# Ledger of designs, part 1: peptides against a protein of PDB entry 5ZKO

Every score and structure here is a prediction.

Target 1, 44 residues: chain A of PDB entry 5ZKO
Amino acid sequence: SASNPRKFSEKIALQKQRQAEETAAFEEVMMDIGSTRLQAQKLR
Structure headers, positions and changes below count from the first letter of each chain, unless a header shows other numbers.
Peptide ipSAE was made for these designs. It is ipSAE averaged over its two directions, with the distance scale d0 held at 1.0 Angstrom where the peptide's residues are scored. Compare it between designs on one protein only; published cut-offs may not apply.
The geometry check fails a fold that doesn't show the stated peptide or that is severely misdrawn somewhere.

## One batch from the design tools (peptide; aimed at target 1 I33 T36, target 1 (a further copy) V29 T36)

Design b1_p8_1 (made by RFdiffusion4)
Pose (drawn by RFdiffusion4):
Structure b1_p8_1 (pose): chain A 43 residues (1-43), chain B 44 residues (1-44), chain P 8 residues (1-8)
Amino acid sequence: ASNPRKFSEKIALQKQRQAEETAAFEEVMMDIGSTRLQAQKLR
Amino acid sequence: as target 1 above (44 residues)
Amino acid sequence: AAAAAKAA
């Protein structure tokens, strides 16, 4: 499972992991401005 | 073909070079991250 | 790492 044999299974796993990370990466970058505004509120 | 070499040896050495660079910068931002968490005590 | 950098 974690280390498949078929190349098709390997490609599917790499695409799955990539989609997860891009979904999570595009969330962290999504609301950075909300955090950048907190500093202006603090200063 | 400069960033994309033909020989596999040149490709492997290139990936090893980039991995050393990426890790060197990563070991710097995560290193002095404690000094930033201490600055946070000043606010509260 | 991107989340840790945003928190920092």

Design b1_p8_6_s1 (made by RFdiffusion4, then SolubleMPNN; its pose is not in this set)
Fold by OpenDDE base, seed 4:
Structure b1_p8_6_s1 (fold): chain B 44 residues (1-44), chain C 44 residues (1-44), chain A 8 residues (1-8)
Amino acid sequence: as target 1 above (44 residues)
Amino acid sequence: as target 1 above (44 residues)
Amino acid sequence: VEVELKLA
């Protein structure tokens, strides 16, 4: 069938996964920055 | 300085850009699926 | 049509 909902759903799922992974990566960066700031505070 | 806000801001900006690009890619997928559905309706 | 994803 020209309309393959299964393929569509797989594409959607893949893209949502990528979106979530980029969000997680962003949160990791922010946590790293936060930790660095805390360390800098301790050393001052 | 061990705390380089410029580097931090660049990392943040890069990751936010990636997040936005993945969102745009998702929206493109959804638009393509929507267009395909519309075409299928026309052909029936 | 099929969608080709170019973003990694």
Scores: peptide ipSAE 0.154, ipTM 0.721, DockQ to the pose 0.119
OpenDDE base, seeds 1, 2, 3, 5: peptide ipSAE 0.064, 0.084, 0.149, 0.082; ipTM 0.678, 0.684, 0.708, 0.679

Design b1_p8_8_s1 (made by RFdiffusion4, then SolubleMPNN; its pose is not in this set)
Fold by OpenDDE base, seed 2:
Structure b1_p8_8_s1 (fold): chain B 44 residues (1-44), chain C 44 residues (1-44), chain A 8 residues (1-8)
Amino acid sequence: as target 1 above (44 residues)
Amino acid sequence: as target 1 above (44 residues)
Amino acid sequence: LAKLMALK
């Protein structure tokens, strides 16, 4: 079907979005850990 | 708490796993699309 | 400190 390319593009775009979201989530985790470490240092 | 480093490591490991899973899912999508395209070519 | 947010 002529609509297949569009659906393929949607699949690719969706999966790339998920990858980006997981990367952002990882960065958030690392930011939280970093902030916690910094706070612990300041309290010393 | 002395247990914080362990928990941080677990968070990092879990998030890295999620990233790897999303990458694998992307590769699967691309493989499916590639196979479909190849099939369409063969039918011509 | 509690930021293991479940994604979706």
Scores: peptide ipSAE 0.075, ipTM 0.673, DockQ to the pose 0.196
OpenDDE base, seeds 1, 3, 4, 5: peptide ipSAE 0.066, 0.069, 0.058, 0.070; ipTM 0.672, 0.672, 0.667, 0.672

## One batch from the design tools (peptide; aimed at target 1 I33)

Design b1_p9_3 (made by RFdiffusion4; failed a check: too like the target's own chain)
Pose (drawn by RFdiffusion4):
Structure b1_p9_3 (pose): chain A 43 residues (1-43), chain B 44 residues (1-44), chain P 9 residues (1-9)
Amino acid sequence: ASNPRKFSEKIALQKQRQAEETAAFEEVMMDIGSTRLQAQKLR
Amino acid sequence: as target 1 above (44 residues)
Amino acid sequence: ETAAFEEVM
């Protein structure tokens, strides 16, 4: 499972992991401005 | 073909070089991250 | 990812 044999299964796993990361990466980058505004509130 | 070499040896050495660079910068931002968490005590 | 990063920058 974690290390498939078929190349089709390997490609599907790499695409799955890539989609999860990009979904999580585009969430952290999504609301950075909200954190950048917190500093102006603090200063 | 400069960033994309033909020989596999040149490709492997290139990946090894980039991995050393990416890890060197990553071991710097995560290193002095404690000194930033101490600055946070000044606010509260 | 690059587009999302460049939008934030």

Design b1_p9_6_s4 (made by RFdiffusion4, then SolubleMPNN; its pose is not in this set)
Fold by OpenDDE base, seed 4:
Structure b1_p9_6_s4 (fold): chain B 44 residues (1-44), chain C 44 residues (1-44), chain A 9 residues (1-9)
Amino acid sequence: as target 1 above (44 residues)
Amino acid sequence: as target 1 above (44 residues)
Amino acid sequence: SSSAAAAAA
């Protein structure tokens, strides 16, 4: 069907977006760890 | 707190697992595309 | 981003 290439490209793009969101979530985790460490240092 | 390092490592591990799952989902998308193409070829 | 990191610090 003529729409298959577009459907595939959309599916790929959406999945790549999800991967990017999980990368961002990982970065947020690392930021939280960094913040926690900084707070602990300030309390020492 | 003595549990912080373990909590951090767990959080990192869980997030890395999520990234791996999204990678697997991407690979599945590509497999589906390949299968669809193969099916189309068989029907020609 | 550096700005987000600065805000969280």
Scores: peptide ipSAE 0.053, ipTM 0.679, DockQ to the pose 0.000
OpenDDE base, seeds 1, 2, 3, 5: peptide ipSAE 0.049, 0.050, 0.052, 0.040; ipTM 0.676, 0.678, 0.679, 0.667

## One batch from the design tools (peptide; made by RFdiffusion4, then SolubleMPNN; aimed at target 1 T23; its pose is not in this set)

Design b1_p10_4_s2
Fold by OpenDDE base, seed 4:
Structure b1_p10_4_s2 (fold): chain B 44 residues (1-44), chain C 44 residues (1-44), chain A 10 residues (1-10)
Amino acid sequence: as target 1 above (44 residues)
Amino acid sequence: as target 1 above (44 residues)
Amino acid sequence: KEAEQLKAEL
């Protein structure tokens, strides 16, 4: 099952993917904040 | 809402927490594999 | 069971 990888190699790969996805999500948050800051500066 | 932090600081903090949790989950997987390897060696 | 799974991957 995709929810329960039988192989340890698959478990490792899945967990590494999750780490990468959380890193990408952090970068997205930071980009959103950066864009929002620029917009706020234009409104001042 | 906890699901939608209003403050950017809270969004950042939440995302950093998620990254740390995924790191801990990876370490847990590796520890499980390590323990399993030791057990498998005993079964040989 | 997991130990045997690991053995099967080697």
Scores: peptide ipSAE 0.118, ipTM 0.715, DockQ to the pose 0.032
OpenDDE base, seeds 1, 2, 3, 5: peptide ipSAE 0.116, 0.118, 0.116, 0.117; ipTM 0.716, 0.715, 0.718, 0.714

## One batch from the design tools (peptide; made by RFdiffusion4; aimed at target 1 F26 M30 T36)

Design b1_p11_2
Amino acid sequence: AAAAAAAAAAA
Pose (drawn by RFdiffusion4):
Structure formats: structure tokens, C-alpha cells
Structure b1_p11_2 (pose): chain A 43 residues (1-43), chain B 44 residues (1-44), chain P 11 residues (backbone only)
Amino acid sequence: ASNPRKFSEKIALQKQRQAEETAAFEEVMMDIGSTRLQAQKLR
Amino acid sequence: as target 1 above (44 residues)
Amino acid sequence: not in this file (backbone only, 11 residues)
């Protein structure tokens, strides 16, 4: 499972992990401005 | 073909070089991250 | 901000 044999299974796993990380990465970058505004509120 | 060499030896050395650079910068931003969490006490 | 910069560097 974590280390498949077939190359098709390996490609599917790499694409799955990539999609998860890009979904999570595009969420952290999505609302950075909300955090950048908190500093202007603090200063 | 400069960033994309032909020989596999040149490809492996290139990946090793980049991995050393990426890890070196990563070990810097995460290193002095404690000094930033201490600055947070000044606010509260 | 530092956590977002570290996540961008790891990408």
C-alpha cells in the first residue's frame, strides 16, 4: 500500500499526495492577508 | 540542457546539490523560531 | 508568517 509494486499504483499515489498537499498549501497561502492585517491591528 | 543534464551522474549530483541548499535554508528559518515565540510574550 | 514561509520553502 505505502510502497506499491505496479507503476500505475505508484503514479496514482504520487498524484494523490500531490493533490492533498496543493490543497493544503493553497489554504495556508489563501488567507495570509488575514494574518497580515492582524499586525496592523496590533501596531 | 544546463539545468537538465544528460548523464545520470550529473543529474544525481544536481539533486544532491539542490537538496543541500533547500535543507540549509530550512534549517535556518526553523532554527531561530524560538526567538520569535519569545517576542510574542511582549504583546500579551 | 514564519510557518507559511517554512511551508513555502518546503514546497

Design b1_p11_3 (failed a check: too like the target's own chain)
Pose (drawn by RFdiffusion4):
Structure b1_p11_3 (pose): chain A 43 residues (1-43), chain B 44 residues (1-44), chain P 11 residues (1-11)
Amino acid sequence: ASNPRKFSEKIALQKQRQAEETAAFEEVMMDIGSTRLQAQKLR
Amino acid sequence: as target 1 above (44 residues)
Amino acid sequence: GSTRLQAQKLR
């Protein structure tokens, strides 16, 4: 499972992990301005 | 073909070089992250 | 948050 044999299964796993990380990465980047506004509120 | 070499040896050395650079900068931002968490006490 | 984002860009 974590280390498949078939190349098709390996490609599917790499694409799955890539989609998860890009979904999570595009969420952290999505609302950085909300955090950048907190500093102006604090200063 | 400069960033994309032909020989596999040149490809492996290139990946090793980039991995050393990426890790070196990563070990810097995460290193002095404690000094930033201490600055947070000043606010509260 | 900006430091965690720089760390994720470096990955």

Design b1_p11_6 (failed a check: a repeat of another design)
Amino acid sequence: AAAAAAAAAAA
Pose (drawn by RFdiffusion4):
Structure b1_p11_6 (pose): chain A 43 residues (1-43), chain B 44 residues (1-44), chain P 11 residues (backbone only)
Amino acid sequence: ASNPRKFSEKIALQKQRQAEETAAFEEVMMDIGSTRLQAQKLR
Amino acid sequence: as target 1 above (44 residues)
Amino acid sequence: not in this file (backbone only, 11 residues)
């Protein structure tokens, strides 16, 4: 499972992990401005 | 073909070089991250 | 920490 044999299964796993990370990465980058505004509120 | 070499040896050395660079910068930002968490005590 | 790792990856 974590280490498949078929190349098709390996490609599917790499694409799955890539999609998860990009989804999570585009969330952290999505609302950075909200955090950047917190500093102006603090200063 | 400069960033994309033909020989596999050149490709492996290139990946090893980049990995060393990426890890070197990563070991810097995560290193002095404690000094930033201490600055946070000044606010509260 | 997650934001710093995401900014380093974006760089």

## One batch from the design tools (peptide; made by RFdiffusion4; aimed at target 1 A40)

Design b1_p12_2
Amino acid sequence: AAAAAAAAAAAA
Pose (drawn by RFdiffusion4):
Structure b1_p12_2 (pose): chain A 43 residues (1-43), chain B 44 residues (1-44), chain P 12 residues (backbone only)
Amino acid sequence: ASNPRKFSEKIALQKQRQAEETAAFEEVMMDIGSTRLQAQKLR
Amino acid sequence: as target 1 above (44 residues)
Amino acid sequence: not in this file (backbone only, 12 residues)
């Protein structure tokens, strides 16, 4: 499972992991401004 | 073909070089991250 | 990496 044999299974796993990370990466970058505004509130 | 070499040896050395650079900068931002968490005590 | 391994397996 974690290390498949078929090349089709390997490609599917790499695309799955890539989609998860891009979904999580585009969430952290999504609301950075909300954190950048917190500093102006603090200063 | 400069960033994309033909020989596999040149490709492997290139990936090794980039990995060393990416890890070197990563080991810097995560290193002094404690000094930033201490600055947070000043606020509260 | 899976494409380079598939090309090496086809050449073999």

Design b1_p12_7 (failed a check: a repeat of another design)
Amino acid sequence: AAAAAAAAAAAA
Pose (drawn by RFdiffusion4):
Structure b1_p12_7 (pose): chain A 43 residues (1-43), chain B 44 residues (1-44), chain P 12 residues (backbone only)
Amino acid sequence: ASNPRKFSEKIALQKQRQAEETAAFEEVMMDIGSTRLQAQKLR
Amino acid sequence: as target 1 above (44 residues)
Amino acid sequence: not in this file (backbone only, 12 residues)
């Protein structure tokens, strides 16, 4: 499972992990401005 | 073909070089991250 | 990810 044999299974796993990370990465970058505004509120 | 070499040896050495660079910068931003968490005590 | 962490640290 974590280390498949078929090349098709390996490609599917790499695409799955890539989609998860890009979904999570595009969330952290999505609302950075909300955190950048907190500093103006604090200063 | 400069960033994309033909020989596999040149490709492996290139990946090893980039990995050393990426890790060197990563080991810097995560290193002095404690000094930033201490600055947070000043606010509260 | 390092760039996002640096942007968050700069915002703090």

## One batch from the design tools (peptide; made by RFdiffusion4; aimed at target 1 M30 I33, target 1 (a further copy) V29 I33; failed a check: too like the target's own chain)

Design b2_p13_4
Pose (drawn by RFdiffusion4):
Structure b2_p13_4 (pose): chain A 43 residues (1-43), chain B 44 residues (1-44), chain P 13 residues (1-13)
Amino acid sequence: ASNPRKFSEKIALQKQRQAEETAAFEEVMMDIGSTRLQAQKLR
Amino acid sequence: as target 1 above (44 residues)
Amino acid sequence: STRLQAQKLRHQA
């Protein structure tokens, strides 16, 4: 499962992990400005 | 073909070089991250 | 900012 044999299964796993991370990466980058505004509130 | 070499040896050495660079910068931003968490005590 | 730089470096890796 974590280490498949078929190349098709390996490609599907790499694409799955990539989609997860890009979904999570585009969330952290999505609302950075909200955190950047917190500093202006603090200063 | 400069960033994309033909020989596999040149490809492996290139990946090793980049991995060393990426890890070197990563080990710097995560290193002095404690000094930033201490600055947070000043606010509260 | 440090955590974002670290996540960018992990993404590029």

Design b2_p13_5
Pose (drawn by RFdiffusion4):
Structure b2_p13_5 (pose): chain A 43 residues (1-43), chain B 44 residues (1-44), chain P 13 residues (1-13)
Amino acid sequence: ASNPRKFSEKIALQKQRQAEETAAFEEVMMDIGSTRLQAQKLR
Amino acid sequence: as target 1 above (44 residues)
Amino acid sequence: GSTRLQAQKLRAA
């Protein structure tokens, strides 16, 4: 499972992990401005 | 073909070089992250 | 948070 044999299974796993991380990465970058505004509130 | 070499040896050495650079910068931003968490005490 | 973002940018590179 974690280390498949078929190349098709390997490609599917790499694409799955890539989609998860891009979904999570595009969330952290999505609302950075909200955190950047917190500093202006603090200063 | 400069960033994309033909020989596999050149490709492996290139990946090793980049991995050393990426890790070196990563080991710097995560290193002095404690000094930033201490600055947070000043606010509260 | 800025340091974590830099670290995530380095990983995404």

## One batch from the design tools (peptide; made by RFdiffusion4, then SolubleMPNN; aimed at target 1 E22 I33; its pose is not in this set)

Design b2_p14_3_s2
Fold by OpenDDE base, seed 5:
Structure b2_p14_3_s2 (fold): chain B 44 residues (1-44), chain C 44 residues (1-44), chain A 14 residues (1-14)
Amino acid sequence: as target 1 above (44 residues)
Amino acid sequence: as target 1 above (44 residues)
Amino acid sequence: MRRRLLELLRLLRS
């Protein structure tokens, strides 16, 4: 039985937001690494 | 070859922190659900 | 999540 469904739904929504933010941060780091590698190759 | 290792290490550390925070938040939600279920059982 | 961290570490090592 679902107890306090609205409160849990809110917590789940916040968790999904955190996950999305973590994913975005990860993608940013990956892009930075990729761009740095590309720059290093151009300097050769 | 590692380029800008210190800067990337910092970014990785921040990503680890985000991951830990997300995990903690997830565990908190799961604990709240579990405690609610236990309370519901006690009221039976 | 841990998989992504490992991917980052691999990229740093390369």
Scores: peptide ipSAE 0.272, ipTM 0.677, DockQ to the pose 0.213
OpenDDE base, seeds 1, 2, 3, 4: peptide ipSAE 0.266, 0.270, 0.268, 0.269; ipTM 0.678, 0.678, 0.676, 0.673; seeds 2, 4 fail the geometry check

## One batch from the design tools (peptide; made by RFdiffusion4; aimed at target 1 R18 E22 V29)

Design b2_p16_5
Pose (drawn by RFdiffusion4):
Structure b2_p16_5 (pose): chain A 43 residues (1-43), chain B 44 residues (1-44), chain P 16 residues (1-16)
Amino acid sequence: ASNPRKFSEKIALQKQRQAEETAAFEEVMMDIGSTRLQAQKLR
Amino acid sequence: as target 1 above (44 residues)
Amino acid sequence: ELLELLEEKMEREEEE
């Protein structure tokens, strides 16, 4: 499972992990401005 | 073909070089991250 | 800075 044999299974796993990370990466970058506004509120 | 070499040896050395650079900068931002968490005590 | 390094790494992995 974590280390498949078929190349098709390996490609599917790499595309799955990539989609998860991009979904999580585009969430952290999505609302950075909300955190950047907190500093203006603090200063 | 400069960033994309033909020989596999040149490709492996290139990936090793980039991995050393990426890790060196990563070990710097995460290193002095404690000094930033101490600055947070000043606010509260 | 960390997110820029992760973005550059992901772009390079896509180029490979």

## One batch from the design tools (peptide; aimed at target 1 E22 V29)

Design b2_p17_2_s4 (made by RFdiffusion4, then SolubleMPNN; its pose is not in this set)
Fold by OpenDDE base, seed 4:
Structure b2_p17_2_s4 (fold): chain B 44 residues (1-44), chain C 44 residues (1-44), chain A 17 residues (1-17)
Amino acid sequence: as target 1 above (44 residues)
Amino acid sequence: as target 1 above (44 residues)
Amino acid sequence: VERLLRLAELRRRRAQA
């Protein structure tokens, strides 16, 4: 039987959400690194 | 007309690839941070 | 770092679209 297109749509939506969350976590880490570097530069 | 299930499958596959690439980039950054921290600790 | 932030932002925007 053909796979349910609605199930695929739900899987795509969940995967998009996961990707957005992963990207947000990545950005947060990068901002923390940037802030640490800025602080280190200010202390020089 | 019902959306093509194969198109959904392809979109899921592409999204999985993007998720894997994002995760790899995140892990690479985390490893770089870890390596820098380890180096800083060794110099103490 | 700034380049990576821009790339991450681009990826996030693609996921939210």
Scores: peptide ipSAE 0.261, ipTM 0.587, DockQ to the pose 0.303
OpenDDE base, seeds 1, 2, 3, 5: peptide ipSAE 0.251, 0.211, 0.219, 0.193; ipTM 0.582, 0.554, 0.565, 0.547; seed 3 fails the geometry check

Design b2_p17_4 (made by RFdiffusion4)
Amino acid sequence: AAAAAAAAAAAAAAAAA
Pose (drawn by RFdiffusion4):
Structure b2_p17_4 (pose): chain A 43 residues (1-43), chain B 44 residues (1-44), chain P 17 residues (backbone only)
Amino acid sequence: ASNPRKFSEKIALQKQRQAEETAAFEEVMMDIGSTRLQAQKLR
Amino acid sequence: as target 1 above (44 residues)
Amino acid sequence: not in this file (backbone only, 17 residues)
């Protein structure tokens, strides 16, 4: 499972992991401005 | 073909070089991250 | 993997900024 044999299964796993990380990465970058505004509130 | 070499040896050395660079910068931002968490005590 | 590591390092640097 974690280390498939078929190349098709390997490609599917790499695309799955890539989609997950891009989904999570585009969330952290999505609301950075909300955190950048917190500093202006603090200063 | 500069960033994309033909020989596999040149490709492997290129990936090793980039990995060393990426890890070197990563080991810097995560290193002095404690000094930033201490600055946070000043606020509260 | 190198592209994911570079994207993670860029995201970490953007969060530190």

Design b2_p17_6 (made by RFdiffusion4)
Pose (drawn by RFdiffusion4):
Structure b2_p17_6 (pose): chain A 43 residues (1-43), chain B 44 residues (1-44), chain P 17 residues (1-17)
Amino acid sequence: ASNPRKFSEKIALQKQRQAEETAAFEEVMMDIGSTRLQAQKLR
Amino acid sequence: as target 1 above (44 residues)
Amino acid sequence: ELLELLEELHERLEELL
């Protein structure tokens, strides 16, 4: 499962992990401004 | 074909070079991250 | 800085795919 044999299964796994990370990466980058505004509130 | 070499040896050495650079910068931002968490005590 | 490094790494991984 973690290390498939078929190349089709390997490609599907790499695309799955890529989609998860891009979904999570585009969330962290999504609301950075909200954190950048917190500093203006603190200063 | 400069960033994309033909020989596999050149490709492997290129990936090794980039991995060393990426890790070197990563080991710097995460290193002195403690000194930033100490600055946070000044606020509270 | 960490997020810039992760963005550049993600773009390089997409080019390799």

Design b2_p17_8_s2 (made by RFdiffusion4, then SolubleMPNN; its pose is not in this set)
Fold by OpenDDE base, seed 5:
Structure b2_p17_8_s2 (fold): chain B 44 residues (1-44), chain C 44 residues (1-44), chain A 17 residues (1-17)
Amino acid sequence: as target 1 above (44 residues)
Amino acid sequence: as target 1 above (44 residues)
Amino acid sequence: DRLARLVEALKALLDAL
């Protein structure tokens, strides 16, 4: 069956979007950890 | 110099408050990590 | 490695508490 290039491009775009969303969520958590660490250090 | 028991009790209370605040901040971050993990699993 | 970075960040947080 002929690979529909349009459907393939849509799948790749969706995959890139998903990857970007996962990256953003990870970075948000890392920022929260960093903020919490800084707060804990200030309380010492 | 006589340790002022009132001043000591105040310091202990302040320390316990600080510990509770640090623990709460940690728990908040852990909840965010848990939510992020669940989101990542749903995206698979 | 994102997982490794996360683990190290959590370790650093625990050390700060």
Scores: peptide ipSAE 0.356, ipTM 0.627, DockQ to the pose 0.129
OpenDDE base, seeds 1, 2, 3, 4: peptide ipSAE 0.345, 0.232, 0.353, 0.352; ipTM 0.623, 0.567, 0.623, 0.624

## One batch from the design tools (peptide; aimed at target 1 K11)

Design b2_p18_1 (made by RFdiffusion4)
Pose (drawn by RFdiffusion4):
Structure b2_p18_1 (pose): chain A 43 residues (1-43), chain B 44 residues (1-44), chain P 18 residues (1-18)
Amino acid sequence: ASNPRKFSEKIALQKQRQAEETAAFEEVMMDIGSTRLQAQKLR
Amino acid sequence: as target 1 above (44 residues)
Amino acid sequence: EEEEEELEEEELEEEEEE
């Protein structure tokens, strides 16, 4: 499972992990401005 | 073909070089991250 | 799997030629 044998299974796993990360990465970058506005509220 | 060499040896050395650079900068931002969490006490 | 092994052998032969 974590280390498949077939190349097709390996590609599917790499594409799955890549999609998860990009979904999580594009969430952290999505609302950075909301955090950048908190500093102007604090200053 | 400069960033994309032909020889596999050149490709491996290139990946090793980049991994050393990426890790060196990562070990810097995460290193003095404690000094930033201490600055947070000043606010509260 | 056998097709993947054959492709890996071809890649190794190309790497030895280089």

Design b2_p18_2_s2 (made by RFdiffusion4, then SolubleMPNN; its pose is not in this set)
Fold by OpenDDE base, seed 5:
Structure b2_p18_2_s2 (fold): chain B 44 residues (1-44), chain C 44 residues (1-44), chain A 18 residues (1-18)
Amino acid sequence: as target 1 above (44 residues)
Amino acid sequence: as target 1 above (44 residues)
Amino acid sequence: AAAIAREARRRRRERERA
């Protein structure tokens, strides 16, 4: 079965991009949680 | 340049695993936020 | 939950522009 190395390279690149997008989303959510916690502390 | 298809398939598998780990971390953070919100509602 | 939903919508718009 001729695994096309060019198609595998493209899939790896797309999956790296997706992983970077998920990491950025994780960081954004963690920052939003941190901001909410800071607001709750200021209201006490 | 002999792109080794076996090494590409291994990299694709590792990157799918990392994506699953990030998804699980998102779900855990969402559950923690939900629990914190429920506690804040019980204190009011 | 709202942050995750906002980010998911942002990434959807980015993919629709590429």
Scores: peptide ipSAE 0.269, ipTM 0.604, DockQ to the pose 0.018
OpenDDE base, seeds 1, 2, 3, 4: peptide ipSAE 0.256, 0.237, 0.239, 0.241; ipTM 0.601, 0.595, 0.594, 0.592

Design b2_p18_7_s4 (made by RFdiffusion4, then SolubleMPNN; its pose is not in this set)
Fold by OpenDDE base, seed 2:
Structure b2_p18_7_s4 (fold): chain B 44 residues (1-44), chain C 44 residues (1-44), chain A 18 residues (1-18)
Amino acid sequence: as target 1 above (44 residues)
Amino acid sequence: as target 1 above (44 residues)
Amino acid sequence: SSAAQQALLQQAAAAAAA
């Protein structure tokens, strides 16, 4: 049906969004680690 | 504390796992789209 | 397009490596 391409595009878009969110979450984890390291250096 | 490096490594590992899972999910979406296309071609 | 699908997979891999 003519509706399938739109549904496929939606599935791709949603999955791309999820990947972007996971990337952002990873970057946040790394930033937290970096911040913790900086704080530890200041307290040392 | 000496425990922080291990905790950081765990957080990184978990986040890497999540990214791998989202990549696999994306590949599955693309495979489903490809399979649907193949089926449509066979029925045409 | 199979080529478009491959391009999307490559983009996804690049995003996962960011």
Scores: peptide ipSAE 0.158, ipTM 0.678, DockQ to the pose 0.047
OpenDDE base, seeds 1, 3, 4, 5: peptide ipSAE 0.154, 0.153, 0.152, 0.153; ipTM 0.675, 0.680, 0.678, 0.678

Design b2_p18_8_s3 (made by RFdiffusion4, then SolubleMPNN; its pose is not in this set)
Fold by OpenDDE base, seed 1:
Structure b2_p18_8_s3 (fold): chain B 44 residues (1-44), chain C 44 residues (1-44), chain A 18 residues (1-18)
Amino acid sequence: as target 1 above (44 residues)
Amino acid sequence: as target 1 above (44 residues)
Amino acid sequence: AAAEAAAEQAKELAALAA
């Protein structure tokens, strides 16, 4: 059916969104780690 | 605390696992699309 | 920044495809 391209594009778009969200979550974790390390260095 | 490295490493490991799972899900979607396209070509 | 931009683009594409 001619509707297949739209359905597939939606699946891809949603999956790419999820990947980007996971990347953002990773960056947040890394920022938290970096902040903690910096604070520890300031306390020395 | 000396436990911080383990906690941070665990957070990173879990996040990397999630990223890998999302990649696998994306590959599955692409495989489904590819299979559908191939089938459509065979029917022509 | 790139991830955020990609997420927004993906949302827009998904909305158009719905």
Scores: peptide ipSAE 0.184, ipTM 0.670, DockQ to the pose 0.025
OpenDDE base, seeds 2, 3, 4, 5: peptide ipSAE 0.181, 0.173, 0.168, 0.184; ipTM 0.661, 0.652, 0.649, 0.672

